# Peptides against a protein of PDB entry 2AKA, part 114

Target 1, 299 residues: chain A of PDB entry 2AKA
Amino acid sequence: MEDLIPLVNRLQDAFSAIGQNADLDLPQIAVVGGQSAGKSSVLENFVGRDFLPRGSGIVTRRPLVLQLVNSTTEYAEFLHCKGKKFTDFEEVRLEIEAETDRVTGTNKGISPVPINLRVYSPHVLNLTLVDLPGMTKVPVGDQPPDIEFQIRDMLMQFVTKENCLILAVSPANSDLANSDALKIAKEVDPQGQRTIGVITKLDLMDEGTDARDVLENKLLPLRRGYIGVVNRSQKDIDGKKDITAALAAERKFFLSHPSYRHLADRMGTPYLQKVLNQQLTNHIRDTLPGLRNKLQSQL

## One batch from the design tools (peptide; made by RFdiffusion4, then SolubleMPNN)

Design b2_p19_5_s2 (from b2_p19_5, 9 letters changed)
Fold by OpenDDE base, seed 4:
Structure b2_p19_5_s2 (fold): chain B 299 residues (1-299), chain A 19 residues (1-19)
Amino acid sequence: as target 1 above (299 residues)
Amino acid sequence: SSEIEELLALIQEIEEQNQ
């Protein structure tokens, strides 16, 4: 039985070519989080490569459709640059930046038009995610004063869709009740049916505090639960610490922490990737009949 | 439209592989 996710990638590419991506309720996972919540680091940890734009302020300014495909070879391809295989992930980062600037201009504006990136790797499970701009309240540079609302409106185009699952990324070292990701998720998914919680920065919590109650789904319950992860520190990123080494450190963190040891087998980036693969596969199977019926009604 | 027919054909392929 062929994996459903690669087949749906073909459907997604076809929709993107028609320009109808925003209008069709495709089964997908949208990634939401405040600026500096650790969203980009979670995605890079799945690939095992540094390939996303980094910097201060709004880094992601267009939706990034990230299609991960398990393969014997490692390379990336963009839908806007068909036939070009990228083996250097720094070149992938530069292409994302260039393609973003091409559409948004130099004023650090945003655009709802997705960039479609496919990554083939032996180190990934089949998984498609839509990375969305980070929520912010403060305009940077030449950004319009209403940039917060523009970002919110862009996110709403994705997360309001019934077939959209929401990966809500929140830092543990901030008040989770005030998490931008969980707030927007609760607005569009008040029953917590479509939302998966990711808790980052567990290693940066104050001594004597922990997120155990959140990770055990006792504080802000989601049907699909919460998964804790430990990303590389900014120092580790700047020092080009290997992601594989960081994943080993993450495993050690959960196993050695008194509050998390009992949860360790249901925490960390590898477990998150597995859960997302399973959740997306099941979601595709459940939603495809409805999508077929909708398309048939448009003939 | 021809585009919708193409999308439906892809969905049919997916459904056939999932049987």
Scores: peptide ipSAE 0.379, ipTM 0.896, DockQ to the pose 0.126
Fold by OpenDDE base, seed 2:
Order: sequence, then C-alpha cells, then structure tokens
Structure b2_p19_5_s2 (fold): chain B 299 residues (1-299), chain A 19 residues (1-19)
Amino acid sequence: as target 1 above (299 residues)
Amino acid sequence: SSEIEELLALIQEIEEQNQ
C-alpha cells in the first residue's frame, strides 16, 4: 500500500496552484496554540532541525504548510522557489522570514496566504501539518490593535472545516482550563472528534504538580486523546543543544517521572509523529470519497 | 473544468493505489 500522504501532497500543490484553497476541504492537520505554547519546537523536533523563525511575540505570521516526506536524502523545497533545494536549514529559516516579510511587510502583520514547505528527510515520517499563527491577546510593536481577532479569523478558516484535524498545543505550566488551543478546539469541535491534544512544557511544571489526569484523558476528554512532549528549553536552544540529544532526554523524563512512567510508551515526540501519521492516513482514506463526490458535483 | 478533471484524476490514482 503506497503512502497516501505524498499523493495528497500532490493534490494540495494542485489546489494551491488553482487558488481555490477556500472551497476545498482537504484532509489536513491544523496546528493551533497560544504564543510560546511550544508549537514551533514540536515541528522542529519532527524534522530534527532548527528551521522555524524564532523571537518574541507572533513568530508565525502566515500559515506554514509543512509537508514532511520520508526520503533517503535530506533537503527542503518551497513551492514559491521551484527547483531550489535547501540543504542548510538556516537558509530555510531565512527564506521563511523573507517570504513572510515580502507579503506582510515590516509591520509584523499577518497574511492568510500559506507558505508551502516540503522537507525530505530519512528522519521523518510522512506527515503534513499546517502551522498557524499563535493566538495572542496583546499587540506587540507595530501590530494592529485587532491582531487577536485577525489571528482568530485566520484560524477559523482552517479549523471549522470538517476534514481538518486539530492539533491543539497547550503548555502544562499554564492553566489548561484556560488554554487558548483547547478553547478554540472546543468551540469548533464540541464533541472532541477532530482534536488531538499535545501537552508541552511538562518539565517546567511547579514542584508537586503534574498533568497526569490530562494525559490520562480524565480532565478534558478528547476522543483522540492527549500526548505529552518535552521540548528543548530556551537555554538549550540558545546553547544549540542537539535535537537527537533532546529526544533522548524526553524519553528519560517520561521513564523517570513517577506520574508519567506508566504512560511513557504513549508519550514523546516520536510517538506523536507516529500517531499523527496514522491519524492523517486514516483520515485521508475516510474523506477522499466525499471529496471526490464534491468535485464531481462541480463538473 | 479542466482543473477539476485533473484533481479527479489524481483522486482516482490514489484510490487505485490503495486497492
């Protein structure tokens, strides 16, 4: 059985070329979360490279369609730069920043126009994610005063679609009942059918507290459950700590923690990748007949 | 119409490979 995800990537590329992105409900996973929730770190951990813009405030200002493709070679390609292969992931970061600034200008505004990035790597599973701007309540710098609503409206364009799965990223060191990711997911998916919970920053929780009840799906039940991850600290990122070493530390964290040890085989970034690959593959299989029927009705 | 036909052809290719 050939992998469905690369074939759907061709479909996504075709839709992007036609400009009809608004009318077609493609099977996809949208990544949602507050600013600093750890979304970018999760995505970089999948690739095993630092390639996303970093900084204070709104880092992701355009949707990033991230197509991960398992390959014997490691390189990246942008849809807007056809034929250019990037082997340096710092150049990938710079291209994302440059392409973002080209469309949004210097005022740190947002645009709903996606950036399409394909990453070939022997270290990834086939997976397509749409990284969305982080939810914020406070404009920073030259951002418009209504930036919160602009971001929300942009997110709603993705997460309201029936064929969109929602990867809701929430930090454990904040009140999960107030998680922006879980709130928006509950608004558009009240039965929790399309939402996968990711809990970050488990290593930054206050002493004597844990997220066990959340990870066991007891506090805020989702049909697709929750997966805990441990990202590199800001100190580790600044110190250029290797992602492979960080993944080993994540595994050690879950195995050594009294509250999480029994869940350790269903936690961590590698398990999250596997789950997302399986969920997306199954979702594609389930949604393709409906998509075919919709397209046939437009002939 | 030609664009929709191309998309339908891609979906058909996907369905044939999953079989």
Scores: peptide ipSAE 0.373, ipTM 0.893, DockQ to the pose 0.125; fails the geometry check
Fold by OpenDDE base, seed 5:
Structure b2_p19_5_s2 (fold): chain B 299 residues (1-299), chain A 19 residues (1-19)
Amino acid sequence: as target 1 above (299 residues)
Amino acid sequence: SSEIEELLALIQEIEEQNQ
């Protein structure tokens, strides 16, 4: 039996070719989070490579359809430059930046037009995510004063869809009640049926505080629960700390922490990948019949 | 439209492979 996710990638590529005007609700996972919530680091940890743009303010300015495909080889491909294989992930980063700037200009504006990136790797599970621009309240540089609302409107185009799962990324070192990710998720998924919570920066919490109640799904319950992760620090990223070493440190963090030790087998980036793969696979299976029926009714 | 038919064909292929 072939994996469902790679098969649905073909469907997603076909949708991308038709353009955004197709009122089609594809089974997908949209990644939402505030600026600096650790969203990009979570995605890079899945790939095991540094490949996303970095900088101040809104880093992701177009939706990034990230298709991870387990393979014996490691390379990336963009839909906008078919046939070009990228083996240097720094070149992948540069291509994302160049393709973003081509559409948005140098003003750090946003565009709803996705970038489609496929990554083949022996180190990934089959997984497709739509990385969305980070929510912000403060325009940076020459961004329009209404950039917050532009981002919100863009996010709403994805997260309002019934077949969209929401990966809500929130930092633990900030008030979770003020999490932009959880707020938008609650707005469009009030019963918490489509939302998976990711809690980052658990290692940066104040001494004597923990996110145990959140991770145990007791504070803000989601049907699909919460998964804690520990990302590399900005210093570690700048110092080119190996992601594999960071994943080992993450495992050690959960195992050694008094508040999280009992949860350690259900925490961390590798577990998150497994959960997302399973959730997406099941979600595809559950939603495809409805999508078929909807499309048939449009003939 | 031809586009919808192509999408339906892809869905059918997916469903057949999952049986």
Scores: peptide ipSAE 0.378, ipTM 0.895, DockQ to the pose 0.126
Fold by OpenDDE base, seed 3:
Structure b2_p19_5_s2 (fold): chain B 299 residues (1-299), chain A 19 residues (1-19)
Amino acid sequence: as target 1 above (299 residues)
Amino acid sequence: SSEIEELLALIQEIEEQNQ
């Protein structure tokens, strides 16, 4: 039985080639979060490579369709650069930046036109995510004054779709009730049926505070629950700390923390990958009949 | 129509593999 996720990737590629009619509700996971929520670090931890644009403010300015494919080899491919295999993930980062700038121009604008990136790796599970621009309230630099609304409108194009699962990334060291990710998720998924909560920065919480109630799904219940993760610190990133070492440190964090040790087997980046793979696979199975019927009605 | 047919063919392939 071929994995459903790679097959849906072929559908996504076909739709992208035709020009995404906004009317096609493909089963997908959209990643939403405020700026600096740790969203990019979560995605890089899945791949085990640094490959996403870095910087202050809006880093992701176009949707990034990130297709992770388990493979015996490690390389990346862009849909816009067919036949070019990237083995240097720094070149992947540069290509994302260049392709973003090509469409958005130099004014750090945003575009709803996705970049399609496929990463083959022995260290990934089959998983497709749509990384969306981080929500911001304050324009930085030469950004349009309405950039907040432009980002919101772009996010809504994805998260309002019924077949879209929402990976809501929220930092634990900020008031969760004010999480931009959870707010937008609640707006489009008020019953919490499509939303998976990710809590980052658990290691950066004030002493004597914890997110146990959130992680136990008691504070803001989601049907699909919450998964805590610990990303590399900015110091660790700047110091080029290995992601594998960071994943070991994450495991140690959960096991050693009094508030999280009982949850440790249901926390961390590897568990998140597994859950997302399973949930996406099941979601594809459940939504494909409806998608077929919709396409048949257009013939 | 040809594009939709290609998509339907892909979905059919998926469904056949998932039986």
Scores: peptide ipSAE 0.367, ipTM 0.891, DockQ to the pose 0.126

Design b2_p19_5_s3 (from b2_p19_5, 9 letters changed)
Fold by OpenDDE base, seed 1:
Structure b2_p19_5_s3 (fold): chain B 299 residues (1-299), chain A 19 residues (1-19)
Amino acid sequence: as target 1 above (299 residues)
Amino acid sequence: SSEIQEILQLIEEIEQANQ
């Protein structure tokens, strides 16, 4: 059986070419989270490279369709510049920034027009994610005063679709009951059927506190459960700490922590990647017949 | 309509690969 995810990437590219990505109910995973929730770090940990824009405030300002493809070689390609292979991931970061600025202008506004990035790597599982702008309440720089609502409206265009799975990224060092990611997920998926919880910053929780009840799916139950991860600190990122070393430290964290040791085999970035690959594969299989029927009715 | 037909063709290819 051929892997379904790479085949669906061709569909996604075709829809992107006609400008209708947001209008079609494609089987996909949308990544949602508040600003600084650790969303970008999770995605970079999947690739094992630093390639996403960095900065203060709203960093992701367009949807990023990130297509991960397992390959013997490592390189990236953009749909907007076909045929150009990027082997330096710093150049990938710069291209994302340049392409974002080209469409949004200098005011750091947002655009619903996706950037499509495909990454080939021996270190990834086949996986497609749609990275969405981080939810914020405070405009930065020359952003319009209604930027919060513009972001929410953009997110809603994706997460309201029935065939959209929601990867809700929440930091453990904040009140999870007030998580922007879990709030928006609960608004559009009140029964928790389409939502996968990711809990970041477990290493930054106050001494004597833990997220055990959340990770055991006892506090805010989701049908698809929660997966805890430990990302590199900002100090580690600035110090160019190797992602492979960070993944080893993450494993050690879960194994050595009294509250998480029993969950360690169902935690961490590698396990998250595996779960998302399986969830997306199954979701594609289940949703494609319905999508076909819908499209046939429009002919 | 031509665009929808292209998409339907891709879906058919995916469904065949899943058999």
Scores: peptide ipSAE 0.329, ipTM 0.872, DockQ to the pose 0.126
Fold by OpenDDE base, seed 2:
Structure b2_p19_5_s3 (fold): chain B 299 residues (1-299), chain A 19 residues (1-19)
Amino acid sequence: as target 1 above (299 residues)
Amino acid sequence: SSEIQEILQLIEEIEQANQ
């Protein structure tokens, strides 16, 4: 059985070329979360490289279609820079920043126009994600006063689609009942059919507290459940801590924690990658007949 | 449109590969 995800990537590329991205309900996973929820760190942990813009405030200002492809070689390609292979992931980061600024200007505005990035690596599973701007309530710098609503409207263009799965990223060190990711997911997916919960910052919870009830799917039940992850701390990122070492530390965290040890085999970034690959593959299989019928009706 | 036909062909390839 050939991998379905790379074939769907060709569909995504074809749709991007036609400019009809808004009208086609492609099987995809949209990543949603508040600012600083740890979305970028989760995605970088999948790749094993630091390649996403960093900073305070809204870091992701355009949708990033991240296509991960298992390959014997490691390099990245942008749809807007055809034929250029990036082997330095710092150059990938700089290109994302430059391409973002080219469309949005210097005012830290947002644009709904996606950046399409494909990463070939021996360290990834086939997986396509759409990273969306982080939800915020407070404009920073030269951002427009209605930036919260602009971001929300952009997210709604993705998460309202029936064939969109939602990766809802929430930090454990904040009140999960007030999670922006879980709120928006519940609004568009009230039965929790399309939502996968990711709980970050489990290592930053107050002493004597844990997210066990959430991770056991008892507090805010989702049909697809929750997966806990431990990202590098800001200190670790600034200290250039290796992602491989961070993944080992994550495994150790779950195995050694009294509240999470029994869940350890269903937690962590590697398990999340596997689950997302399987979920996306199954979702593609389930949605393709409907997509075919819709397209045939347009002939 | 020729573009829709190309997409339908890709879907057919995917369906064949899933078999």
Scores: peptide ipSAE 0.331, ipTM 0.873, DockQ to the pose 0.125
Fold by OpenDDE base, seed 4:
Structure b2_p19_5_s3 (fold): chain B 299 residues (1-299), chain A 19 residues (1-19)
Amino acid sequence: as target 1 above (299 residues)
Amino acid sequence: SSEIQEILQLIEEIEQANQ
């Protein structure tokens, strides 16, 4: 049986070419989280490379359709510059920034028009994610005073779609009941049918506290459950700590922590990647018949 | 439209791969 995800990537590219990507209810996973929730670090950990824009304030200003493809070779390609293979992931970061600025201008505005990035790697499972701008309450620089609502409106264009799964990224060192990611997910998915919870910053929790009840799906239950991850610290990122070494440290964290050891085989970035691959594959299979019927009715 | 037909063809390929 052929992997469905690469075939759906072709479908996604075709929809992007006609400018209707935001309007079509494609089977996809949208990634949502507050600023500094660790969303970008989760995505970079999947690839094993630093390639996303970093900085203060709103870093992601356009949706990024990230298509991960398992391959014997490692390189990236953008839909907007077909045929150019990027082997330096710093150049990938620069291209994302340049393409973002080309559309949004210099005033740090946002645009709902996606950037489509495909990454071939021997270190990834087949997986497609839509990285969305981080939710914020405070305008930075020349951003309009209503930037919070503009971001929210952009997110709603994706997460309200029936065929959209929601990867809700929340930091454990903040009140999870007030998580921006879980709040927006609950608004559009009140029964928790489409939402997968990711809990970051478990290593930054206060001594004597843990997120065990959340990770065991006992506090804020989601049908698809929660997966804890440990990302690189900002110091580790600035010091260019290798992601492979960070993944080993993550595994050690879960195995050595008294509250999480019993969950360790269902935690961490590699497990998250596997779960997302399976969830997306199943979701594609379940939703394609409905999509076909909808498109046939438009002929 | 020709575009919708192309998309439907891709869906058919996916459905065949899923059999």
Scores: peptide ipSAE 0.326, ipTM 0.871, DockQ to the pose 0.126
Fold by OpenDDE base, seed 3:
Structure b2_p19_5_s3 (fold): chain B 299 residues (1-299), chain A 19 residues (1-19)
Amino acid sequence: as target 1 above (299 residues)
Amino acid sequence: SSEIQEILQLIEEIEQANQ
């Protein structure tokens, strides 16, 4: 049985080439979360490399279609730079920034035009994610005053699609009831059928508090459940702490924490990758017949 | 229509790979 995810990547590329990406209800996972919720760190932990733009405020300003492909070699390719293989992930980061600035200009505006990045690695599972701009309430720098609504409108273009799964990233050190990710997910997926909860910053919770009830799917139930992760701290990122070491520390965190020890085998970044791979694969299988029928009706 | 046909062909290939 061939992996379905790489085949859907070919569909995504084909649709991108014809300019119909926005109109197609392709099986995909959209990543949503507030600014500083830890989305970029989760994605970088999947790849095992630092490659996403960093900074204060809105970091992701265009949708990033991140296609992870298990391979014997490690390199990245952009759809807008056909034939160029990137082996330095710092150059990948710079290309994302340059391509973002080319379209949005210098005013830190946003664009709904996706950047398509494919990463080949022996350390990844086949997985396609659409990283979306972080939700914000406060414009930074020269951003337009309506930037919050522009971001929301952009997110809605993806998450309203019936075949879109939603990876809702929420920090544990903030009130989950006020999670921007879960709010937008609840708006477009009221029954929680398409939403996967990711809880970050579990290591930054106040002493005597925990997210056990959330992670056990008891507080705000999602059909697809919640997965807790522990990302590198900003200090660890600045100090260039190895992602492999961070993943080991994450495992240790869950195993050693009294509230999470019993959940440890269903937590952490490696487990999240497996779950997303499986769920996306099954979702592709379930949605392709409907997509075929829809396209056939357009002939 | 040619683009849609190409996409449908890709979907068919995927469905065949999933039998």
Scores: peptide ipSAE 0.319, ipTM 0.868, DockQ to the pose 0.125

Design b2_p19_5_s4 (from b2_p19_5, 7 letters changed)
Fold by OpenDDE base, seed 3:
Structure b2_p19_5_s4 (fold): chain B 299 residues (1-299), chain A 19 residues (1-19)
Amino acid sequence: as target 1 above (299 residues)
Amino acid sequence: SSEIEGLLELIEEIKKANE
């Protein structure tokens, strides 16, 4: 069943090569969230490597199509760099930055043109995610004053598609009712059929508060539910804290927390990865017949 | 049209894998 995802990756690459028809709706998962919501950390935790750009403000400035492929070997490749295999993930990070700057310039602008990155690893499940720029309200540097709306428009190009699942990443240490991720998800998916909630920063909540009701799907119900995760702190990332150690700490957090211990087996990054793999696989199965018919009608 | 045909072929492969 996991083999469906790599096959769809080929389809995705083919669409990218010919210029994706706006009318074609590929099954995919778009990752949305505010700046500093923890999106990049979640993705890096899946891979077990530090490979995404870091910094203040808007870090992701182009959509990143991240194709994770379970393999006996570990390396990365870009669609724009055919034939080059990256084994140093620091070089992967640098390539993302360079390719981003090549298109957007040095003004920290954004572009809707995706970067396609495939990562082969024995430590990943087959999974494709589209990391989107973080929602922001405040321009930084030489960004245009309407950057917020530019980002929103870019996000809408993905999340409005019927076959797009939405991974809504929200920090627990902020009011979830005001979550940018959940707001945009509800705008395009009012019935919560396509949205998976991820709650980050559970370890940073004020003493005496918890996100139990949210994680139990009682506060803001989503058909696909919520999964809590604990990411490395920025300090830990800067200090190059081992991701494996961080994942162990995450597990310990859920098991030891009075409000979350009963949910521990349905929380954490490894469980999230598993769920996303399953959800995407099932989603591909459900959507492919319709996609076929749509393509057939264009002959 | 040729590109679409190629995509359809790929979808059929995926469909077979789903069976």
Scores: peptide ipSAE 0.233, ipTM 0.815, DockQ to the pose 0.126
Fold by OpenDDE base, seed 2:
Structure b2_p19_5_s4 (fold): chain B 299 residues (1-299), chain A 19 residues (1-19)
Amino acid sequence: as target 1 above (299 residues)
Amino acid sequence: SSEIEGLLELIEEIKKANE
């Protein structure tokens, strides 16, 4: 399959540089979910590094355009820090926090201005994701009382675009019928054509319960289906559990679980990466002719 | 590949027009 994702990354960078990002319906995957749904953990698992802000409440407060590029070397680059290569992913985390605070201030507000981060790694597939702020109903700190609606409005700027695929992240240990991710996806994609479901926290479900029906695409069917993943627990994260070890544990979880073992080859973070890479690549191919016409109309 | 190259050329033209 042709490597279209890195080429589209160049388009994204170019459009970001000219400030026209809002008007371009670029093929992309927006990551949506409630607070603590596991969005950032999924992204870190792709990279195999701890590099995203952590904490209580709203952690992601600006859109993070995460461009993963398969490479023989491992380093990160920010569009706002031209020429600086980050090899320490702790410094990447600190830069995200600093850049977020620079724009949003100290009140933990949000901003629609994206942070553009490119990660080169031998451990990733080519993949671009837009991590969006987690949906919430409760303001924290000095956040405005309408923070819920501010977040929603921000998400809508991405997910309403026809060329935007939606990675809807829902925790299994919560009522999926009330999933913030699936609700917003259903609102903008009522036929389920653009939505990929991710079910996290499968290891935290109550004893005697499982998400088999959801993962088999029988409960809330999506054309692009559902993929279950097991992220590190907060205890594991605090204890600096190795992501590689966590991925092995995830594989073991699916293989050993009586409700999921038959699905194990279509579950887990590595499979999710493959699916997203393939779907994004195909989506880019399908949307490029339309993008050409749009760009021509702007000349 | 050829399609993307065409898009990049268009982007450059747009950049020049907006300078």
Scores: peptide ipSAE 0.026, ipTM 0.641, DockQ to the pose 0.410
Fold by OpenDDE base, seed 1:
Structure b2_p19_5_s4 (fold): chain B 299 residues (1-299), chain A 19 residues (1-19)
Amino acid sequence: as target 1 above (299 residues)
Amino acid sequence: SSEIEGLLELIEEIKKANE
């Protein structure tokens, strides 16, 4: 029996080739969060490489379909340049930036046209995520004044789909009641059936405070629960701190923290990756029959 | 409709792989 996720990757690629990106309700996980919520760091921690664009303002300006495939080899490939294998992940980052600029121009605008990136690695579980632009309130640079609404409209094209799971990324050092990720998730998933909560920046909370109630699913309950992670600091990223070392530090953080020790085995990036793999696999199994029937009816 | 037929064929392959 073949893994379902790689098989659905082929389906996703086929849909992309036909230009049916946002129109088809494929089983997928959309990643949502405010700017600086830690989305990019979570994704990079899965791969164990620095490969996503960084900077001020809106970093992700096109949807990024990130297909992780467990393999004995490590390389990346883009759907828009088939046959080229990238082994230097700095080149992957540069290609994302170049391809983004090619479509959006120099005004830091956004485009709903996805970039499809597949990463083969021995360090990943099979997992496909759609990274979406970070929600923002304030235009930067030459961005149009309505950029906030443009981003929201783009996100809604994905998260309103019934077969879309939502990975809502929220920083713990901000008021979770005002989380952009949780707000948009609640708007389209009011019963919390499709939303997985990720809580970042737990290490940056004020002394004497913790997110225990959130992580225990007691404050803002989601059917699929919450997983806390600790990402590298911006200083660590700039200093090229090894992700493996960061993962060890994350484990140590949860084990040594009085409020989180009892949850430590259900926290951290490795556990998150495992949960997402399982959730997506099960979701694909459950949704594919319905998708088939829908397509059949359109003939 | 031709594109949809192609997608349906791929879905059938997925189903067979999981039987």
Scores: peptide ipSAE 0.239, ipTM 0.813, DockQ to the pose 0.127
Fold by OpenDDE base, seed 4:
Structure b2_p19_5_s4 (fold): chain B 299 residues (1-299), chain A 19 residues (1-19)
Amino acid sequence: as target 1 above (299 residues)
Amino acid sequence: SSEIEGLLELIEEIKKANE
């Protein structure tokens, strides 16, 4: 059997070509989280490369449809510049920034027009994610005063769709009860049917505290549960610490931590990738009949 | 539209691959 995710990628590409006017509820995973929650780091950890914009404030300013494709080679392609293969992921980052600025200008505004990026790599599982702008309450730079609501409205365009799974990224070193990601997820998915929780910054929690109850799905239960990850520190990122080394450190963290040792096999970035691959695949299978019917009715 | 037909064809391909 062929993998469903790459096939759905073709559907996504075709949908993008038609434009936003098509009311098609595609099976997808939308990534949501507050500013600095670690969303971009999670995605980069999947690829094993630094390729997403970095900086203060809102980093992701357009939806990024990130299509990960397992391949024997490693390169990236953008839908907006077909035929160009990127092997330097720094150039990928620059292209994202340039393409974002082309549409939004230099005022750090946002646009609902997605950027479609496909990454081929031997180190990834087939997985498509839609990275969305980080939620913020404070405008930065020349952003409009209502930027918070613009971001929320953009997110709602994705997460309200029934076939959209929600990857809610929350930092452990903040009050999880006040997590922007979990709040928006709860708003649109009150029964917790479509939400996957990711807990970042577990290594930054205060001494004597842990997120065990959350990770065990006992505090804020989600049907699809929680997965903890440990991302590179900002210092590590600035120092260009190798992501592979960081993943090893992540594994060591969970194995050596008294509160997480028993969960270690169900934690970490590699496990998260596997879970997301499986869940997306199953979700595609479950939603395709409905999609077909909807499209057929539009003929 | 022809575009919708194209999408339907893709869905059918996906369905076949899932069989």
Scores: peptide ipSAE 0.177, ipTM 0.781, DockQ to the pose 0.126

